# Designs tried in a protein design run: peptides against a protein of PDB entry 6B4E. Part 12

Target 1, 295 residues: chain A of PDB entry 6B4E
Amino acid sequence: TNFDKISKMFWHYKDKIAQIKQDIVLPIKKADVNVRNLLSRHKRKINPKFGQLTNSNQQLFKIQNELTQLINDTKGDSLAYHWILNFIAKAVVHQAETEVRVKPESALPLGKLTLYLLVQFPELQELFMARLVKKCPFVIGFTCEIDTEKGRQNMGWKRNNENKWEDNTSYDERMGGILSLFAIITRLQLPQEFITTTSHPFPIALSWHILARICNTPLNLITNTHFVILGSWWDAAAVQFLQAYGNQASKLLILIGEELTSRMAEKKYVGAARLRILLEAWQNNNMESFPEMSP

## One batch from the design tools (peptide; aimed at target 1 N216 Y245 N247)

Design b1_p11_7_s1 (made by RFdiffusion4, then SolubleMPNN; from b1_p11_7, 5 letters changed)
Fold by OpenDDE base, seed 1:
Formats: sequence, C-alpha cells, structure tokens
Structure b1_p11_7_s1 (fold): chain B 295 residues (1-295), chain A 11 residues (1-11)
Amino acid sequence: as target 1 above (295 residues)
Amino acid sequence: MLPLPIEASIE
C-alpha cells in the first residue's frame, strides 16, 4: 500500500471539489435566466426520483429512463449538463447519508441507478467520486488523524451552525451509508447493454483497495468508524467479493474480521464487535447478502 | 500494518 499515492488521490478529489465550485456552480449563477430556469425545473423533477426507488427493477428502469431524458435535455449547454450531473452526484450521496444509513438494503436499487448513470453519462464519474471522497474518504481507503479541526474536516466530519461537531454515532452512520452505496456499486455487474462497450467504472477491485488499505493503516489512526464501515461493506458486498476473488478474498476477510479486530480489542469498539459477529456468521456458513430486487 | 495475502497484488 502506497499511502503517498492515496493521499495524492485524496487531495486530487478535494481539489476537484474546489474546481467544481469555480467552474460549474458559480458560473451557473451568472448564466442566462433561461438556463437557470431550466436547471431549476430539472432539479425539482430529478430530486424526488431517488426516493421513489423500491425493490422493483421495473421501477428502477422507469426512473433510469426519466432521469436519462432529463439529463439529455441539458446537453445542449455543456455548463448546464455538468451542473445537473454535479447535482445528481450530490443528491445520490445525500440519499446514502439519509436513507441508506437507516436502511442499508436500499443501497442496492440506489447503487444500480447510480451505476447506470455513471456509465450512461461518463462525465458523472469524476463528479461523483469527488463528492464521495469529500464526504467519505474511506471509499479510497484514506485515513488521517482527527485530533485537529482540519483532520476532522478531511475525514468528512460535519459541524453544525453552532460550530459543534456531529456526534460519533451520526458520523459512523453517515459513513456507513455512503460506504454501503459505494460497496454495492463495486460489486454490481454492468447492465447488459454496456458490458461489451465499456468497462466497469468502479469495479470490485476498489473494494479490495478499501479493505487492504484499511488493514495497512497505522493502528493509531484506526477508529470505531473503520470497523463500522467495514461492517457496512461486509453486508453490502462480502458475498460477491468472495465470489470474485475466492481464497484471496477469504484471507482478506479474515484479516479484517479477526486480525484487525483482535489488534484493536483493547479499544472495545462497538463496530469491531459487530464485525466479529459477521465473521463468526461467515465461519458458520451463515453469510447473508441483501435481498435481490424483484423483476 | 497487517500482512496482506502475498499472491493478491491489486494495490
């Protein structure tokens, strides 16, 4: 694990966020009134779609088509197009922070929708990853100290209007929700229509990176959150991960479930305890996955 | 730092 490379990647996406603000968000505020009105209307139509997802593939396809049409309507103006994609990126991550955090299995339809959009609109990929890294650096296996304000900010901690940090539970749940979404995306197969024309933008290898990088993270930087997001990842992708990498996957699951938890046992992290339970369930041939969606 | 599987070099 090259942590310098990971850090560079982290800051690349942090810089991308700043660039998005400068080159997309701010310019639209000065754009033609017709463009602004168009985007406002589209935003209002797009935003509720993410909450309309169910366990139905038919419903998913409907929403995919509706969003595709709405996004295509903006392609005549490059700035508008990028603005709407950035909005979607933010909305998807927000959905993970709110809905997925309380109902992890909802990551599946959301992930399918997101993956479709990422492939259909490739320009969404950098926008989405930038937002993910900003909100949840764990998606690329980045960790830094959180003893400083800047460190907490880098790790995606939020402060309220009174400048008070969010509580640990809220942070853990948000990170878990976001990570669940990302994990789902990495383990999903491309829709059939794209398999022969494009590669997976965020393949299962990225899940490997998450686990490996966390395992190699200095122990003094490992927190309860690391175990929480590993548990979230486990629920979302462990079955498919084992299918993809076989014995090598098994070794890595043992590393996070047994070795990492054991090394941190003195901390008595609740997230670690849950991860141990997941490990034991697997050892007893009782590993579960999210239910598949209906036709 | 934990040892990674030797034969698994995705990093």
Scores: peptide ipSAE 0.023, ipTM 0.703, DockQ to the pose 0.096
OpenDDE base, seeds 2, 3, 4, 5: peptide ipSAE 0.020, 0.022, 0.015, 0.021; ipTM 0.682, 0.681, 0.667, 0.675

Design b1_p11_7_s2 (made by RFdiffusion4, then SolubleMPNN; from b1_p11_7, 5 letters changed)
Fold by OpenDDE base, seed 4:
Structure b1_p11_7_s2 (fold): chain B 295 residues (1-295), chain A 11 residues (1-11)
Amino acid sequence: as target 1 above (295 residues)
Amino acid sequence: MLPLPISASIK
């Protein structure tokens, strides 16, 4: 693990966020009134769709089609198209922060929808990844110190209107929600219509990177949040990860579940305790996965 | 350091 490269990747996406603001968000405010009106209408139609997801594939396909139509309506204007994709990227991550946070299994339909959109509209990929990294650097295995304001900001901590940091539980849950979504995306198969024509934009290898990079992170930077998001990842993707990498996956799961937790035992992190429970469940042949969606 | 996979892709 080269942490310099990870840091460069992190800052690349931070720069991308700034670029998006300058080149997409701000210019639209000065765009033609017809374009602005179109985007306003589309925004209002698109935003509810993510909350309309259920455990039904029929509902998923309906929403996929509706979003596809709405996005296609913007393709005639490159700026409008990128604006709507950026909006979608933000909305998906927001859904992870709010809904997936409290109902992790909702990551499955959201992840399926997101993966479809990422393949259908490739320009979404960079926009989405930038938003993910900004909100949850754990998705690329980035960690920095949180003893400074800037460090906390870099790690996605929020302040309220009173300039008070969010509580640890809130932060942990938000990070867990976002990571759950990303983990799901990495372990999903491409939709049938794309499987022979394109490669997976965020493949299971990215889950490997998350785990490996966290295992290699200096112990003084490891927090409860690291274990929380590892637990979230485990629930979301461990079964499929084992299917993908077999014995090598097992070794890595043991590293995070046993070795990393043991090294940090003195801290008595609640997240670490949960991760050990997940490890033990697996050792007892009781590893669980999210239920598959209904037709 | 922990090894990374040589190649991995999902289709």
Scores: peptide ipSAE 0.023, ipTM 0.663, DockQ to the pose 0.092
OpenDDE base, seeds 1, 2, 3, 5: peptide ipSAE 0.021, 0.022, 0.021, 0.022; ipTM 0.691, 0.678, 0.653, 0.702; seed 5 fails the geometry check

Design b1_p11_7_s3 (made by RFdiffusion4, then SolubleMPNN; from b1_p11_7, 5 letters changed)
Fold by OpenDDE base, seed 2:
Structure b1_p11_7_s3 (fold): chain B 295 residues (1-295), chain A 11 residues (1-11)
Amino acid sequence: as target 1 above (295 residues)
Amino acid sequence: MLPMPIEASIK
């Protein structure tokens, strides 16, 4: 693991967030009134779509088509197009922070929708990844100290209106929700219409990177959150990860489930205890996956 | 089976 490279990636996306604000968000405020009105209407139509997802593929396809139409309506203006994609990126991550957080299996329909949009609209990829890294650096296996204000900010900790840090449970749950979504995306196959013509934008290899980078993280930087997000990842992607990498996947699952938890046993992390339970379930041939969606 | 992208070890 090259941590210098990971840090460079992290800061690249931090810079991207700043760029998005300067080049997309702020300029649209001075755009033509007709464009601003269009975007306002589209925003109102798009925002509820993510909450309308169910465990139905039919419903998924309906929403995919609706969003595709709405996004295509903006392509006549490059700034408008990028603005709506950035809005979608933010909305998807927000859905992970709120809905997936409390219902992890909802990551599956959300992930399918997101993957479709990422392929259909390639410009969404950098916007989405930048938002993910800002909110949950674990998606690229980045970790830093959280003993400083800047460190906490870098790791995606939020403050309330009174400038008070969120509690540990809230942070853990949010990180778990976001990581669940990303894990699902990495393990999904491309839709049939794209599989022969397009490469997967966030392939299963990125799950490998997450696990490996966490395993190589200095132990003094490992927190309960690391184990929580590993557990979230496990529920979301472990079955498909094993299918993809076979015996090598098994070795890595043992590293996180057995070795990493053992090395941190003195901390008595609740997240580590859960991950141990997941490992034991797998050892007993009882590894579970999210249920597949209905037709 | 997909190729292993990187090695992993716990320090």
Scores: peptide ipSAE 0.039, ipTM 0.776, DockQ to the pose 0.933
OpenDDE base, seeds 1, 3, 4, 5: peptide ipSAE 0.029, 0.036, 0.029, 0.031; ipTM 0.705, 0.764, 0.702, 0.712

Design b1_p11_7_s4 (made by RFdiffusion4, then SolubleMPNN; from b1_p11_7, 4 letters changed)
Fold by OpenDDE base, seed 1:
Structure b1_p11_7_s4 (fold): chain B 295 residues (1-295), chain A 11 residues (1-11)
Amino acid sequence: as target 1 above (295 residues)
Amino acid sequence: MLPLPIDASIE
């Protein structure tokens, strides 16, 4: 694991967020009134779609088609197109922070929708990853100290209007929600219409990176959140990860579930305890995955 | 930091 490379990647996406604001978000405010009106209408139509997902593939396909049409309507103006994609990127991550955090299995339909959009609209990929890294650096295995304000900010901690940090539970849940979504995306197959023509934008190898990079993270930087997001990842992708990498996957699962938890046992992290339970379930041939979606 | 007993490339 090259942590310098990871750090550079982290800051690349942080810079991308700033670039998006400068080159997409702010300029649209000066765009033609018709374009602004179009985007306002589309925003209102798009935003609720993510909450309309269910465990139904039929519903998923409906929403995919609706969003595709809405996005295509903006392609006549490059700035408008990028703006709507950035909006979608933000909305998807927000959905992970709010819905997936409380209902992890909702990551599956959301992930399927997101993956479809990422392939259908390739320009969404960098916008989405930038938003993910900003909100949850764990998606690229980045970790820094959180004993400073800047460190907490870098790790996606939020402050309220009174400049008070969010509580640990809230942060853990948000990170878990976002990571669940990303984990799902990494383990999903491309839609049938793309599988022969397009490479997976965020393949299962990125899950490998997450686990490996966390295992290589200095122990003094490991927190309860690391175990929480590993547990979230486990629920979302462990089965498919084992299918993809076999014995090599098993080694990583043992490293995070047994070795990492053991080394941090003195901290009595709740997330670590949960991860141990997941490990034990796997050892008892009872590894579970999210339920498959209905037709 | 944990040693990775993996014989595959890891980033």
Scores: peptide ipSAE 0.043, ipTM 0.785, DockQ to the pose 0.095
OpenDDE base, seeds 2, 3, 4, 5: peptide ipSAE 0.035, 0.042, 0.040, 0.039; ipTM 0.759, 0.777, 0.766, 0.761; seeds 4, 5 fail the geometry check

Design b1_p11_8 (made by RFdiffusion4)
Pose (drawn by RFdiffusion4):
Structure b1_p11_8 (pose): chain A 295 residues (1-295), chain P 11 residues (1-11)
Amino acid sequence: as target 1 above (295 residues)
Amino acid sequence: HLTPPSEVPSI
């Protein structure tokens, strides 16, 4: 892994976040009354819909249809359309760092919804990827030191209600939740309406990049967070990763489960212990996936 | 099975 290229990719998405603020978010303050009214009303209607998802496919389709109508209502104005897509991208990532953090299997319905929106509204793809990278750089394998305040900001750390950094547990859980959503998207097949005509925008190869880049990361930059997101990724995608790459995926899963954990054993990382348990469960022919969605 | 990307992982 050429980590200079990974850094260049990271800063590309950081620049995209700045461009979104300059060209989409700030100009909306100057939009006409019709646009402001529509966006104010529609953002209220959109916000709770992500939490209304359940394990039921019928409910997923209902929410997809409701959101498709609301988004289509904004297409008459390119700026309003891009603003509402940016709002949705932020809302989906927030849902991942809150609800998926507490209930990891809720990443499956949310991933199906997001993947559907990503191909129905393709302009969402760049907005969503930039948001993921800003909030969880591990999705592209970016890691930097967090001894400095700027390094902490680069790695997606947040502050609590007194300018102190959130505790390590809160950060680790958020990163797992976000990365779990991306991991579900990479292993999902497209919905039937698009599977016959469209390339998957974030395919399974992106999961290979995450694992390979963590395994190639200098060991002095590895933290408990790397093991937590790998565990979260495992729960969301390890079965399909093996289906995609076979013996090669097996070699990579062994590398992360046996070697990466062993090299960092002195640190006694909680996430490393769980990743070892996941490796042993697979070796006992008991690899799990999230239960498939109900009707 | 798919051919994996050329990015070879190691530790």

Design b1_p11_8_s1 (made by RFdiffusion4, then SolubleMPNN; from b1_p11_8, 4 letters changed; failed a check: a repeat of another design)
Amino acid sequence: VLTPPSLEPSV

Design b1_p11_8_s3 (made by RFdiffusion4, then SolubleMPNN; from b1_p11_8, 3 letters changed)
Fold by OpenDDE base, seed 4:
Structure b1_p11_8_s3 (fold): chain B 295 residues (1-295), chain A 11 residues (1-11)
Amino acid sequence: as target 1 above (295 residues)
Amino acid sequence: VLTPPSLEPSI
């Protein structure tokens, strides 16, 4: 694992966030009133769609079609198009932070929707990844120390208006929610209409990178959050990961579930205890996955 | 079964 390269990737996406603000978000505030009104209307129509997701594929397809139409309506203006995609990227990540956080299985319909949009609108990919890395650096296996203010900020910790850090539980749950979404995306098959024509934008290999990079992270940087997000990843993708990489996947699951947890046993991390339970369930041939969506 | 990426864990 080349951590210098990972760090460069992390900062690339941090810079991308700044660029998005300068080149997309701020210019729209000065755009023609008709463009601003269009985008305001579209924003209001798009926002509820994420909350309308259920375990139904029929409902998913309906929402996909509705969002596709709304996004296509903006293509006549490049700035408006990129603005609406950036808005969607932010909204999807926000949904992961709020809904997936409390209901992990909701990552499946959200992930399917997101993957569809990422393929249908390729310009969304960079916008979405930048938002993911900003909010949850674990998606690229980036870790830094959190003993400093800057370190906490880099790892996606939030402060309130009183400059107080969020509590550990809130942070862990948010990171778990975002990571669950990303894990789902990596393990999903492309929609049937794209399988033969398009490569997967965030393939299962990215799950491998997450696990491998965490295993190679200096132990002094490993926190409870690492185990929480590994557990979230496990629930979301372990079954499909095993299907994809077979025995090599098994080795990596044992490394995170047995070896990494054992090395950190003295810390008594709650997340590590949960990951150990997931490992033991797998060893007993009772690994669970999210239920498939209804027709 | 797919071929995994070349990244190997050290633990």
Scores: peptide ipSAE 0.030, ipTM 0.704, DockQ to the pose 0.904
OpenDDE base, seeds 1, 2, 3, 5: peptide ipSAE 0.030, 0.030, 0.030, 0.029; ipTM 0.703, 0.702, 0.702, 0.674

## One batch from the design tools (peptide; aimed at target 1 A205 R213)

Design b1_p12_1 (made by RFdiffusion4)
Pose (drawn by RFdiffusion4):
Structure b1_p12_1 (pose): chain A 295 residues (1-295), chain P 12 residues (1-12)
Amino acid sequence: as target 1 above (295 residues)
Amino acid sequence: SLPHQDDPPPPS
């Protein structure tokens, strides 16, 4: 892995976040009354819909249809359309760092919803990827030191209610939940409406890049967070990763489960212990996936 | 454009 190229990719998405603020978010303050009214009303109607998802496919389709109508209502104004898509991208990532953090299997319905929106509204793709990378750089394998305040900000750290950094557990759990959503998206087939006509926007090769780049990361930059997101990724995508790459995926899973954990053993990282358990469960022919969605 | 499209594919 050429980590200079990874850094260039990271800063490209960081620049995109700045461009979104300048060209989408700030100009909406100056939009006409009809646009402001529509966006104010629609953002209220959109916000709770992500938490209304269940394990049921019928409910997923209902929410997809409701959101499709609300988004289509904004298409008459390119700025309002891009603003509501940016709002949705932020809301989906927030849902991942809250609900998926507590209930990892909720990443499956949320991933299906997000993938559907990503192909129904393709302008969402760049907005969503930039948001993921800003909030969880591990999705592209970016890692930097966190000894400095700027490094902590680069890696997606947050502060609590007194300018102190959130504890390590809170950060690790957030990163797992966000990366779990992205991992589900990379291993999902497109919905039937699009599977016959469209290329998957974030395919399974992106999961290969995450694993390979963590395994190639300098060991002095590895933290408990890398093991936690790999465990979250495993739960969400290891079965399909093997279906895609076979013996090569097996070699990579062994590398992360046996070698990456062994080389960092003195650190006694909690996530490394769980990744070893996942490796042993697979070796005992008991690799799990999230239960498929109910009707 | 999305930079990940310029990435190398996984080995065969």

Design b1_p12_1_s1 (made by RFdiffusion4, then SolubleMPNN; from b1_p12_1, 8 letters changed)
Fold by OpenDDE base, seed 3:
Structure b1_p12_1_s1 (fold): chain B 295 residues (1-295), chain A 12 residues (1-12)
Amino acid sequence: as target 1 above (295 residues)
Amino acid sequence: MNPMLLEDPPPA
């Protein structure tokens, strides 16, 4: 693992966030009132759609079509188009931070919707990845120290209005929610209409990178959160990961579930205990996946 | 942890 490359990637996306603010978000505030009004209306229509997802494919397809139409309505203005995509990227991540954190299986319909949009609107890909890396650097296997304020900020920790850091449980749950979404996206097949015409924008290989990079992370930087997000990833993608890489996948699952947890046993991390339970369930031929969606 | 661990996945 080349950690210098990972760091460069991390800072690339941090710079991208700054660029998005400068080139997309701020310019819209100075745009014509008609454009601003249009985008405000679209924002109000789009935002509720993510909360309307259920375990129904029929409902998913309905929402896909509605969002597609709303996004297409902005294509005549490049700035408006990029603004609405950036809004969607933020909204999807927010949904992961709120709904997926409390109901992990909701990552499946959200992931299907997101993957569809990523393929249908390729410009969403960089916007979405930048937002993911900012909020949850674990998606690219980036880790830094959290003993400093800057370190905590880089790892996606939030402060409240009183400048107090969020509690550990809240942070762990948010990171788990975001990573669950990303894991789902990496393991989903492309929609049937795209499978022969385009490559997967965030393939299962990215899950491999997450696991491998965490395994190679210096142990002094490993926290409870690492185990929490590995558990979230496991629930979301372990079955499909094994299908994709077979014995090599199995080796990685054993490395995170047995070896990494054992090396960190002295810390008594709750997340590590859960990951060991998942490993044991797998060893007993009881590995579970999220329930499939209904027609 | 594992010196044999490759960062890149095996060929699909």
Scores: peptide ipSAE 0.296, ipTM 0.860, DockQ to the pose 0.147
OpenDDE base, seeds 1, 2, 4, 5: peptide ipSAE 0.293, 0.293, 0.292, 0.295; ipTM 0.862, 0.859, 0.859, 0.859

Design b1_p12_1_s2 (made by RFdiffusion4, then SolubleMPNN; from b1_p12_1, 8 letters changed)
Fold by OpenDDE base, seed 2:
Structure b1_p12_1_s2 (fold): chain B 295 residues (1-295), chain A 12 residues (1-12)
Amino acid sequence: as target 1 above (295 residues)
Amino acid sequence: MNPMLLEAPPPA
């Protein structure tokens, strides 16, 4: 693992967030009133769509079509188009922080929707990844110390209105929710209409990088959160990961489930205990996946 | 474990 490359990638996306603010968010405030009104209306229509997802593919396709039309309505103005995509990127991540956090299986319909939009609107890819890395650096396997305020900020910790850090449980759950969504996206196949013409924007290889980079992270930087997000990843993608990489996948799952948990046993992390349970379930031929969506 | 081998995923 080249940690310098990972750090460069992390800071690239941090810079991208700053760029988005300067080049998209701030300029739109000075845009033509008609454009601002259009975007305001579209924002109100788009925002509830993510909460309308169910385990139904029919409902998913309906929402996909509705969002596609709404986004296409903005293509006549490049700034408006990028603004609406940035809004969508933020909304998707927010949905992961709130809904997926408490109902991990909801990551599947959300992930399918997101993957469709990422392929249909390629400009969403960089906007979405930047938001993911800002909120949950674990998606690229980045870790730093959290003993400093800057370190906590870099790792996506939030402060409340009283300038107090969020509690550990809240942070762990949010990170788990975001990573569940990302894991789902990486293990989903492209929609049939895109398989032969388009490469997967966030392929299963990115899941490999997450696991490998965490395994190579200095042990003094490993926290309960690392095990929580590994457990979230496992629930979301372990079955498909094994299908993709076979024996090599098995080795990596054993490495995180057995070796990494054993090395950190003295810490008695609750997340590590859960990950060991997942490993044991797999060893007993009881690896579970999220239920497939209905027609 | 060879860190380089671990970092690079095999063909899917």
Scores: peptide ipSAE 0.050, ipTM 0.782, DockQ to the pose 0.182
OpenDDE base, seeds 1, 3, 4, 5: peptide ipSAE 0.047, 0.047, 0.048, 0.048; ipTM 0.780, 0.780, 0.780, 0.781

Design b1_p12_1_s3 (made by RFdiffusion4, then SolubleMPNN; from b1_p12_1, 8 letters changed)
Fold by OpenDDE base, seed 2:
Structure b1_p12_1_s3 (fold): chain B 295 residues (1-295), chain A 12 residues (1-12)
Amino acid sequence: as target 1 above (295 residues)
Amino acid sequence: MNPELLLDPPPE
């Protein structure tokens, strides 16, 4: 693992966030009133859609179509189009931080929707990845120290209005939610209409990168959060990961489930304990995946 | 850890 490269990638996306603010978010505030009104209306229509997802593919398709129409309405103005996509990127990640956090299986419909949008609107890809990396650097296997304020900030820790850091549980759960979404996206097949014409924007290989990079991370940087997000990833994608890479996948699952947890045993991380349970379940032929969505 | 098991990128 080339951590210098990963670091460069991390900062690339951090810069992208700054660029988005500079070139998209701030300029729209100066845009024509009609454009601002349009975007305001669209924002209000779009935002509830993510919460309307269920385990129903029928409902998913309905929402896909509705969002597609709403986004297409903005294509006549490049700035408006990019603004609405950036809004969607933020909204999706927010949904992961809130709903997926408490109901991991909700990552499946959200992931399907997100993947559809990523393919349908390619400009969403960089916006979404930038938001993901900002909020959850684990999605690219980036880790830094969190014994400094800057380090915590880089790793996506939040402060409240009183400048107090969020509690560890809240951070862990948010990271787990975001990572669950990303993991789901990486293991989903493209919708039928895109399979022959489009490559997967965030393929299963990115899951491999997450696991491998975490395994290669200096142990002094490994925290409970690492194990939490690995557990979240496991629930979301382990079955499909094994299908994709076979024996090589098995080796990597053993590495994270057995070797990494063992090396960190002295820390008694709760996340590590859970990951070991997942490993043991797998060893007993009880690996579970999220249930498939209904028609 | 066996470095061979920690390939990044993944094997083909």
Scores: peptide ipSAE 0.055, ipTM 0.773, DockQ to the pose 0.165
OpenDDE base, seeds 1, 3, 4, 5: peptide ipSAE 0.054, 0.055, 0.047, 0.051; ipTM 0.781, 0.780, 0.757, 0.777

Design b1_p12_1_s4 (made by RFdiffusion4, then SolubleMPNN; from b1_p12_1, 7 letters changed)
Fold by OpenDDE base, seed 2:
Structure b1_p12_1_s4 (fold): chain B 295 residues (1-295), chain A 12 residues (1-12)
Amino acid sequence: as target 1 above (295 residues)
Amino acid sequence: MDPTLLEPPPPA
C-alpha cells in the first residue's frame, strides 16, 4: 500500500512534466512577440545568477532581490509568469547536477535561494518538485528496476546523442548532487520574514520519507546509487535531522548506516563503504555538517 | 523495518 502511494506520486509528477510542456512551454512559442522578447531577456539575466552564489549571505540576498524583481516583471501575464518559474526550476536542478555534484557544500547557498523563491512564489513548488522527481526519483523515495530501458528512464538515466547510457559514475554523481540540494532545502528553516506566517513547503519530514522508503525498498532493487545518495543526504542534513527528531532520527540513521549496508555487504558497493564511514564518524562523535555561510 | 518509521513523528 505504501509503495502504491509512492508510485502514484511518482507518476503524478511525470504527468505534471507532460502538462508543463503542453500548457506552458509550447504555448509560449505562440505568444505575443513582446512577451517572448521579455522572457528571452529575463532568461539571459536569470540563468547566470545561480552560478554567482557564494558562501556570502550578503551575496545571497542581493541575488534574491534581483531574481524577485525579474520574476515580478512577468506577473502581468500568467503564462509568462509560469514559464519563467519553470525555467528557474530547471535551472536550479541543472545547477545541482553540475556544480553541487562536484562541490556539495554549494548546495547550502543554492538551497537557501531556492527555498526563498519557493515561498515567495508558491507556484514554483509544483514545477520544481516535478523537475526533481523526473531527474532524481530518490527525492520521494521511488525506486524501480533498471535492467530495462523504461526502468532506467524512470530512474533518471540519461542517454547521449549516440543513444548510449551515461556511465555509472556520472549517474551516481548527478543523483548525489540533486539529492544534496533537496536534502538541504528540507533541513533549512524558513527565512525570518516567513517563519511565522508560512508553512515550510518541503519540510524535514520529507527527508524522513526518503530514508524510510529506501530502507523498505526490496533489496534486489538497491544499487550503489542508493548508498551514494544516502551519503550525500547524510553530509547535507544528518545533523539537522538529529536535531529535529532526536532518538527516532538516530534509529533511522542506524538502519541506513548499519543494517542496510550490512544486508548489501556482498555487493561491495563503494557508496555503502562510504556510508559506513559516515556512521562510524557519528558513533565517534565526529558528525560533520557543511560550514555556515558568512554574513 | 520498523513500521513506526514509515511516517515521521512530530519534530522534537
Scores: peptide ipSAE 0.043, ipTM 0.770, DockQ to the pose 0.158
OpenDDE base, seeds 1, 3, 4, 5: peptide ipSAE 0.042, 0.040, 0.042, 0.041; ipTM 0.776, 0.762, 0.768, 0.762

